# Ledger of designs, part 154: peptides against a protein of PDB entry 4Z63

Target 1, 334 residues: chain A of PDB entry 4Z63
Amino acid sequence: LCLGMNDLTGNIPEDLFHLKRLNLLGIQENRLSGSLSREIRNLSSLVRLDVSWNLFSGEIPDVFDELPQLKFFLGQTNGFIGGIPKSLANSPSLNLLNLRNNSLSGRLMLNCTAMIALNSLDLGTNRFNGRLPENLPDCKRLKNVNLARNTFHGQVPESFKNFESLSYFSLSNSSLANISSALGILQHCKNLTTLVLTLNFHGEALPDDSSLHFEKLKVLVVANCRLTGSMPRWLSSSNELQLLDLSWNRLTGAIPSWIGDFKALFYLDLSNNSFTGEIPKSLTKLESLTSRNISVNEPSPDFPFFMKRNESARALQYNQIFGFPPTIELGHNN

## One batch from the design tools (peptide; made by RFdiffusion4, then SolubleMPNN)

Design b2_p18_8_s3 (from b2_p18_8, 13 letters changed)
Fold by OpenDDE base, seed 5:
Formats: sequence, C-alpha cells, structure tokens
Structure b2_p18_8_s3 (fold): chain B 334 residues (1-334), chain A 18 residues (1-18)
Amino acid sequence: as target 1 above (334 residues)
Amino acid sequence: SELLKARQEELLLNAPPL
C-alpha cells in the first residue's frame, strides 16, 4: 500500500493494521500526526515501512520483534522522541534504518551482534548524546553510516579500526575531538570511500603524517573545522579521490602541484583558508574537468549528499556524488 | 518547519556550515 506524497492528515486508521499480508506500507510525505501505533505489530508480513516526512510524535513503538521480515524502516523527518526501541535495536532482518531529522535522544545503543543484516544507518540530526557506540563494527554488513548533527562527544572509538564494512561515514557537526586519532583509526577501514567530518575538531591541526593512507578514499569533506596546518601529504596517495572539501579552515602554505594528479577529481573546494602562492598549473590538466565522460560505477550511498555553493544558497541535494557539478573553488584565500 | 529543517540538515552533511 503506497499513499505517499499526499496531503493526508490525522492518524493511521486502525483497520489498516488488519492487513496481515501487507509487504509494503508507504505513507511518506504527508501530514500524518500523533503516535505511531503499536498495532503495526499486526503487519507480520511487512518488509518495508515508510512513514518519513510526516508529523509523527512520541516514542517509536517497541514491536519490531513481531516484524520478522522487516528490511526497511524509513522514519526520517518526524517528531519521534526517546531512544531506538529495544526490538528495533535487536532486529536481525533490518537492512536499512533511517530516522534522520527526529528528536531521538539519550545514548545511541544498537545490538550489532543481533543486527546481522544492517547495511545502512541514518540517525543524522537527532539529539543523541554521549560517546559514539564502540560496537558499531560488530554490525558486519554496515556500509553506510550517517551520525551527523548529534551531540557525540570525545573521539572516534579505537574499535573502528575493525570497521571493515564501512564505506560511507558522516560524522559532520557531532562535537568530535582529536582529528589525528580519528584519521589514524579510520585509515584501517579498507572499504572507506566517503568520509565527512565537517564541523568537528575545532582549531586542531590537520595531521601531515606520511604514514596515513586511505587507499579507496573518493570523497573527503573536512570543512569548517578551523583546522591549522597545510595540505596533507598523505592525501596524495589517495589516487581515487573525486571530491575534496577543506574549505573554511585555517590551512596555510602553497596548494601543492600533486592536487592536479588526481584523474578522477572533479570537485575541489579549498576556499576560505589562508593558502598562499600560485594556483598549480596541474589543476588545468584534471581529466575529470576536461572530459565529460566520467562513468564511475559507484553504488550510490543510500544517503544523499548536500552541497552549499555559498553562505546564502540553499544547499542542493544530490543522490549521487556524480550529480555534483565539476567545481574548483579557491575563493577567499590570502 | 520540520521540512525546512530536514532540507537544511541534509544540506549540512557535506557542506561547510553557514
């Protein structure tokens, strides 16, 4: 049953929960309000539940133990409060959990040893506090993780050295500290292609440790951290780099010539730094900016990317990184 | 609105802050 993208109001009719053979319930992009009914437990055949972009409030009901086939739960952009219910945090069937832009709070706790199918986790823009869950690497299929815009404090856990499944990771604006430790840990994530760390590490030094290596790194975004230092030499070994944003830092020195050696680099933002010297002539040789046909077969992250072109612009949503316009931004340097 | 918030929030996953 798909009723998404309407102007439906009120609560879900109770008789809808009598549909025991229902595999898909999509009621997204409405004005549905009140609590999400516990009677969703009666939908024992449910594979996909999409309640996103509504006015739901209260706690998410603890009934996911009665939904043994549920693979997809989409609840982004609601007013949900409380924590992740225990049955959801222990779901062995769940592949994707999206609860971005809610009012969920407390410590983030997932039973990753039970969540054997979890591939994508979006909990961005909530009120989660405390430390990052040290057991996230126990979610052996977890590839896509958005925890941006929460109040996680401290450092990236040492356990994330073992996060072999991790491919896309956003921790943007999550009050994290110690960028040197974070990069030193995350370099062990052999499948990491996308790393977003914007609005963390305030005023720290960007490490220029030549021992750091990100083999598969395609996207690095570490904007507005007020980071000091220079362009990091370790980044020159990330030959697959496609997008680099280091804007709104306090980086100094010259832009190095090796920045133009990235064959796949189509988006570069180094704006609002203190870079000096000449623009490298190698930037004019970037194949990705001169050739229209970058067919990169990447699995699109399940989470959209967002680009803000300027302080006043609405950032644009991009479902794929390849949707970004080819860009070189070097403005507001000295 | 929560819709405007969501759009603004999505925007900040990769974008430099306002």
Scores: peptide ipSAE 0.029, ipTM 0.676, DockQ to the pose 0.268; fails the geometry check
Fold by OpenDDE base, seed 4:
Structure b2_p18_8_s3 (fold): chain B 334 residues (1-334), chain A 18 residues (1-18)
Amino acid sequence: as target 1 above (334 residues)
Amino acid sequence: SELLKARQEELLLNAPPL
C-alpha cells in the first residue's frame, strides 16, 4: 500500500492494520499525526514500513519482534521521542533503519550482535547523548552510518578500529573531540570511502602524521572545525579521492602540488582558511575537471548529500556524490 | 563549506529506492 506524497491528515485507520499480508506500507510525505499505532504489530508480513515526512509524535512502539520480515524502516522527519525500542534495537531482519530528523533522545543503544542484517543506519539530527556506542562494529554488515547532529561527547571509540564493514560514516556536528584519535582509529576501517567530521574538534590541530593512511577514501569532509595545521601529507596517499572539503578551518601554509595528482578529484573546497602562496599549477591538470566522461564507479552511499551555496540558501539535495558540480573553492584565504 | 555541512546532513538521508 503506497499512499505517500499526499495531504493525508490524522491517524492511520486501525482497520489498515488488519492487512496481515501487507509487505509494503508507504505513507510518507503526508500530514499524519499522533502516535504510531502499536497495531503495526499485526502487519506480520511487513517488509518495508515508510512513515517518513509526517507529523508523528510520541515513542516508536516496541512491536518489532512481531515484524520478523521487516527489512526497511523509514521514519525520518517526524516528531518521535524516546529511545530506539528494544525490539527494533534487536531486530535480526532489519537491513535499513532511518530515523533521521526526529527528537529521539537518551543513550544510543543497539544490540549489534542481534542486528545481523543491519547495513544502513541513519540516526542523524536527533537528541541522542552520551558516548558513541562502542559495540557498533559488532553490526558486521553495517556499511552506512549517520550519527550527525547528535551530542556524542568525547572521542571515537577504540573499538571502531574493528569496524571493517564501515564504508560511509558521518559524525558531523556531534560534539566530538580528539581528531588525532578519531583519524588514528578510523584509518583501520579498510572499507571506509566516505568520512564526514564537520563541526567537531573545535580548534584542534589537524594531524600531519605520515603513518595515517585511508586507502579507499573517496570523500573527506572536515569543514568548520577551526582546525590548525597544514594540508595533511597522509591525504596524498588516498589516490581514490573525489571530494575534499577542509573549508572554514585555520589551516596554514601552501596548498601542496600533490592535490593535483588526484585523478578522480572533482570537488575541492579549501575556502575560508589561512592558506598562503600560489595556487598549484597541478590543479589545472585535474583529469576529473578536464574530461567530460569520467566513468567513476560512484560509491552510492545510501544517503544524500546536501549543498548550501550560502548560509541563507536552501540546501540542495544530491542523492549521489556525482550530483555535485565540479568545483574548486579557494576563496577567503589569507 | 556551508554546502558540505548541509551535504553531510544529506549524505545520510536517502535510503536506496526499492
Scores: peptide ipSAE 0.028, ipTM 0.680, DockQ to the pose 0.059; fails the geometry check
Fold by OpenDDE base, seed 2:
Structure b2_p18_8_s3 (fold): chain B 334 residues (1-334), chain A 18 residues (1-18)
Amino acid sequence: as target 1 above (334 residues)
Amino acid sequence: SELLKARQEELLLNAPPL
């Protein structure tokens, strides 16, 4: 049953929950309000539940133990409060959980040992607090993780050295500290292609440790951290780099010539730093900027990318990084 | 609006801060 993208108001009719053979309920992009009924438990054949972009409020009902086939739960852009229900945090069937842009609170706790099918987790823009959950690496299929815009404190857990499934990770604006520890841990994530750390590590030094190595890194965004230091030498070994944003920091020194050696680099933002010297002539040799015939193997996270173009502009949403125009931003340096 | 909040929220997730 698909009723998305209408002007439906009120609550879900109770008789809808008698549809025991229903595999898909999509009621997204409406004006549905009130609590999400516990009677969703009666939908025992449900594979996909999409209640996103509504006016739902209250706690998410703790009935996911009665939904043994549920693979997809989309509840983004609602008014949900409380925590993740225990049955949801223990769901062995769930592949994708999207609860972005709610009012969920407390400590983030997932039973990753039970969540054997979880591959995508979007909990961005909630009110989760405390530390990052140390047991996330126990979610052995978890590839996409968005935890940005929560009030996490402290450092990236040491256990994330074992996060082998991790490919796309956003922690933007989550009050994280110790960038040296974070990078030292996350370099062990062998499948990490996209790392977004914007609005963390306030005023720290960007580490220039040549022992750091990110083999599969395609997207690195560490902007608006007020980071000190220079362009890090370890980044030159990330040969698959496609997008680099280090804008709005306090980075100094010259832009190194090796930045032109990235064959797939099509988006570079180093703006609003304190870089000095000449623009490297090697930037004019970036094949991705000069040739339209380069096939780029693009990372495809389940969360969209956003780009602002200037301080006053609305940010543009991009579903994929290939949607970004080929860009070199070097403005507002010394 | 929740839409503006969501867009601003998605922005800080994956936007380069401009």
Scores: peptide ipSAE 0.033, ipTM 0.671, DockQ to the pose 0.256; fails the geometry check
Fold by OpenDDE base, seed 3:
Structure b2_p18_8_s3 (fold): chain B 334 residues (1-334), chain A 18 residues (1-18)
Amino acid sequence: as target 1 above (334 residues)
Amino acid sequence: SELLKARQEELLLNAPPL
């Protein structure tokens, strides 16, 4: 049953929960309000539940033990409060959980040993607090993680050295500290292709440690951290790099010539730093800016990138990094 | 700047609607 993208108001009719053979319920992009009914438990055949972009409030009902086939739960852009219910945090069937842009709070707790199918987790823009859950690497299929815009104080857990499934990771604006430790840990994530750390590590030094290596790194975004230091030499070994944003830092020194050696680099933002010297002539040799035929078979992150071109513009969603216009931003260096 | 805040709001990678 798909009723998304309407102006539906009020509550879900209780008779809808009698549909015991329903595999897909999509009621997204409406004005549905109140609590999400506990009677969703009666939908025992449910594989996909999409309640996103509504006015739902209250706690998410603890009924996911009665939904043994549920693979996809989409609840982004609601007014949900409380934590992740225990049955959801223990779901062995769940592949994707999206609860972005809610009012969920408390400590983030997932039973990763039970969540054997979880591959995508979006909890961005919530009120989670405390530390990052140390047991996330126990979610052995978890590839895509957005925890941006929460209040995860402290450092990246040492356990994340064992996060071999991790491919996409966003921690933007989460009050993280110790970028040197974070990068030193996350370099062990052998499948890491996308790393977004914007609005953390305020005023720290960007580490220039030649022992750091991110073999599969395609996207690095570490904007608006007020980071000091220079362009890090370790980044030159990330031969698959496609997008680099280090804008709005306090980085100094020259832009190194090796930045032009990235064959796949099509988006570069180094704006609003303190870089000096000449623009490297090697930037004019970036094959991605000159050749239309770079068919990079990107594993599209399960998470779209957003780009606002201006403050008043709606953020444009890009499902693939290749949707970004080829860009070199070097403005506002002093 | 507010533009900086806006750009920071933008690099919120949403999950695609699968």
Scores: peptide ipSAE 0.031, ipTM 0.688, DockQ to the pose 0.067; fails the geometry check

Design b2_p18_8_s4 (from b2_p18_8, 10 letters changed)
Fold by OpenDDE base, seed 5:
Structure b2_p18_8_s4 (fold): chain B 334 residues (1-334), chain A 18 residues (1-18)
Amino acid sequence: as target 1 above (334 residues)
Amino acid sequence: SSFLEEALEELLLNAPPL
């Protein structure tokens, strides 16, 4: 049953919960309000539940033990409060959990040993506090993790050295500290292709440790951290780099010539730093900017990218990295 | 400056269409 993208108001009718054979309930992009009914437990055949972009409030009901086939739960952009219910945090069937842009709070706890199917987790823009969950690497299929815009004070856990499934990671604006430790840990994530750390590490030094290596890194975004230092030499070994944003830092020195050796680099933002010297001639030879035929057959990260062209402009949402126009931003360097 | 800030929030969730 798909009723998304309407002007529906009120609650879900209780009679809908009698549909014992319902595999898909999509009621997203409406004006549905009130609590999410506990009677969802009656939908024992449910594979996908989408209640996103509504006015739901209260706690998420602890009924996911009665939903043994549930693979997809989409609840983003609601007014949900409390924590992740215990049955949801223990779901062995769940592949994707989206609860972005809610009012969820407390310590983030997932039973990753039970969540054997979890591959995508979005909990961005919530009120989670405390530390990052040290057991997150026990979610052996978890590839995609957004924890941005929470209050995860402290450092990246040492256990994340063992996060072999991690491919896409955002921690933007989460009050993180110690960028040197974070990069030193996350370099062990052999499948990490996308790393976003914007609005953390305020005023720290960007490490220039040549022992750091990110083999599969395609996207690095560490904007607006007020980071000091220079262009990091360790980044020159990330031969697959496609997007680099280090804008709005306090980086100094020359832009190194090796920045033009990235054959796949189509987006570069080094703006609003203190870089000096000449623009490397190698940047004018970037194959990605000169050749139309980069057959990007690689799976695009399942992450939107927001490009603000100007501080006053609405961020343009791009639903694929390839939606970005080829760009070099070197403005506002002194 | 492309604030990629809001970016990673929405697409993590484009589960491939069934």
Scores: peptide ipSAE 0.026, ipTM 0.685, DockQ to the pose 0.053
Fold by OpenDDE base, seed 1:
Structure b2_p18_8_s4 (fold): chain B 334 residues (1-334), chain A 18 residues (1-18)
Amino acid sequence: as target 1 above (334 residues)
Amino acid sequence: SSFLEEALEELLLNAPPL
C-alpha cells in the first residue's frame, strides 16, 4: 500500500493494521500525526515500512519482534521521542534503519550481534547523547552510518579499528574530541570511502603523521573545526580522493603541489583558512576539472551530499557525489 | 562556505527497489 506524497492528515486508521499480508506500507510525505500505533505488530508480513516526512510523535512502538520480515524502516523527519525500541535494536531482519531528523534521545544502544543484516543506519539530527557505541563494528554488514548532529561527547572508540564493513561515516556536529585518535583509529577501516567530521574537534591540531593512511578515501570533509596545522602529508597517499573540504579551519602554510596529483579530485574547498603562498599550478591540470568524463561508474555512497554555499542558505541536496559541480574554492585565505 | 553537512541524509531514502 503506497499513499506517499499526499496531503493526508490525522492518524493511521487502525483497520489498516488488519492487512496481515501487507509487504509494503508507504505513507511518507503526508501530514499524518499522533503516535505510531502498536498495531503495526499485526502486519507480520511487512518488509518495508515508510512513515517518513510526517508529523508522528511519541515513542516508536516496541513491536519489531513481531515483524520478522522487516528489512526497511524509514521514519526520518518526524517528531519521535525516546530511544530505539529494544525489539528494533535486536532485529535480525533489518537491513536499513532511517530515523534521521527526529527527537530520539538517551544513549544509543544497538545489539549488533543480533542485527546481522543491518547495512545502513541513519540516526542523524537527533538528541542521542553519551559515547559512541563501542559495539558498532559487531554489525558485520554495516556499511553506511550517519550519526551526525547528535551529542556523542568523547572520542571515536578504539573498537572502530575493526570496523571493516564501514564505507561511509558521518559524525558531523557531534561534539567529538581528539582528531588524532579518530584518524588513527579510522585509518584501519579498509573500506572507508567517505568520512565526514565537520563541526568537531574544536581548535585541535590536524595531525601531520606520515604513518596515517586512508587507502580508499574518496571523500574527506572536516570543515568548521577551527583546526590548526598545515595540509597533512598523509592525505597525499589517498590516490582515489574525489572531494576534499577543509574549509573554515585555521590551517596555515602553503597549499602543497601534490593536491593537483589527485586524478579524481573534482571538488576542493580550502576556503576560510590561513593558507599562504602561491596557488599550485598543478591544480590547473586536474583531469577531473578539464575532462567532461568524470567516470560516474563508482557506486555513489548510499548517502547524498548537501552543500550549504553559505550559513544562511538552505543546503543543496545532491543525490550523488558526482552531482556536485566541479569546484575549487580557495577564498578567504591570507 | 560549502558545508557538506546535511548532505549525507537522503540517499538512505533510496532504499533499492523491492
Scores: peptide ipSAE 0.027, ipTM 0.699, DockQ to the pose 0.050; fails the geometry check
Fold by OpenDDE base, seed 4:
Structure b2_p18_8_s4 (fold): chain B 334 residues (1-334), chain A 18 residues (1-18)
Amino acid sequence: as target 1 above (334 residues)
Amino acid sequence: SSFLEEALEELLLNAPPL
């Protein structure tokens, strides 16, 4: 049953939950309000639940133990409060959980040893606090993780060295500290292709450690951290780099010529730093900027990027890395 | 000058129904 993109108001009629053979409930992009009914438990055949883009409030009901077929739960852009319910945090069937842009709070707790099917997790823009969950690498299929815009104070857990499934990771604006530790840990994530760390590590030094290596890194975004240092030499070994944003830092020195050696680099933002010297002539030879057909059949991250033209501007949302226009931004250096 | 931030929302919306 798909009822998305309407002006439906009020609560879901309880009689709808009598549909025991329902595999898909999509009621997204409405004005549905109140609590999400516990009677969702009656939808024992449910594979996909989409309640996103509504006015739901209260706690998410703890009924996911009665939903053994549930693979997809989309609840983004609601008013949900409380934590992730225990049955959801233990769901062995769940592949994708999206609860972005809610008011969920407390310590993030997932039973990753039970969540054997979880591959995508979006909990961005919530009120989760405390530390990052150390057991997140126990989610052995978890590839895509957004934890951005939460209050995860402290450092990236050492356990994330074992996060071999991790491919796309956002921690933007989460009050994280110790970029040197974070990078030193996350370099062990051998499948990591996208890393976003914007609005963390305020005033720290960007490490220039030649022992750091990100083999499969395609997207690195570490903007607006007030980071000091220079262009990191370790990044030159990330031969698959497609997008680099280091804007709004305090980086100094020259832009190195090796930036022009990235054959796939189509987006570069180094703006609002203190870089000096000449623009490397190698940047004018970036093949990706001249080739219109970036036929990158790459699996797009399960998450959009936001481009803000300035701190006060509305972010433009891009659903795919490929949706970014080829860009070189070097403005406002000195 | 722009900065890039992430939010997982729209790619998950556009995931084709299996």
Scores: peptide ipSAE 0.025, ipTM 0.695, DockQ to the pose 0.049; fails the geometry check
Fold by OpenDDE base, seed 3:
Structure b2_p18_8_s4 (fold): chain B 334 residues (1-334), chain A 18 residues (1-18)
Amino acid sequence: as target 1 above (334 residues)
Amino acid sequence: SSFLEEALEELLLNAPPL
């Protein structure tokens, strides 16, 4: 049953929960309000539940033990409060959990040993607090993780050295500290292609340790951290780099010539720094800016990127990194 | 134009629906 993109108001009719053969319930993009009914437990054949973009409130019901086939739960952009229900945090069937843009709070706790199928986790823009869950690497299939815009504190856990499944990771604006430790840990994530760390590490030094190596790194976004230092030499070894944003930092020195050696680099933002010297002539050799045919058929991260061209512009949502226009931004340097 | 992804989501969330 798909009833998304309507002006439906009020509660879900109780009779809908008698549909025991229902595999897909999509009621997204409505004005549905109140608590999400516990009677969703009666939908024992449910594979996909989409309640996103509504006015739901209260706690998410603890009934996911009665939903043994549930693979996809989409609840983004609601008013949900409380924590992740115990049955949801223990779901062996769940592949994707999206609860972005809610009011979920407390410590983030997932039983990663039980969540054997979890591959995508979006909990961005919530009120989760405390430390990052040290056991996330126990989610052996977890590839895509958005934890941005939470009240996490401290450092990236040392256990994330063992996060071999991790490919996309956003931790933007989560009050994280110690960028040197974070990068030193995350370099062990051999499948990491996308790393977003914007609005963390305030005023720290960007490490220029040549021992750091991100072999598969395609996207690095570390904007608006007030980071000091220079363009990091270790980044020159990330030969697959496609997108680099280091804007709104306090980076100094010259833009190095090796920035033009990235064959796949099509988006570069170094704006609002303190870079000096000449623009490297090697930037004119970026094949990605000259050739239209970058058919990088990479699976886009399940999480959207948001780009703002100016303070007054609406964010443009891009579901694919390749949807970004080829860009070089070097404005507002010294 | 920085990927102020995050400042943008807050702006999108606080933007009245079109």
Scores: peptide ipSAE 0.023, ipTM 0.648, DockQ to the pose 0.077; fails the geometry check

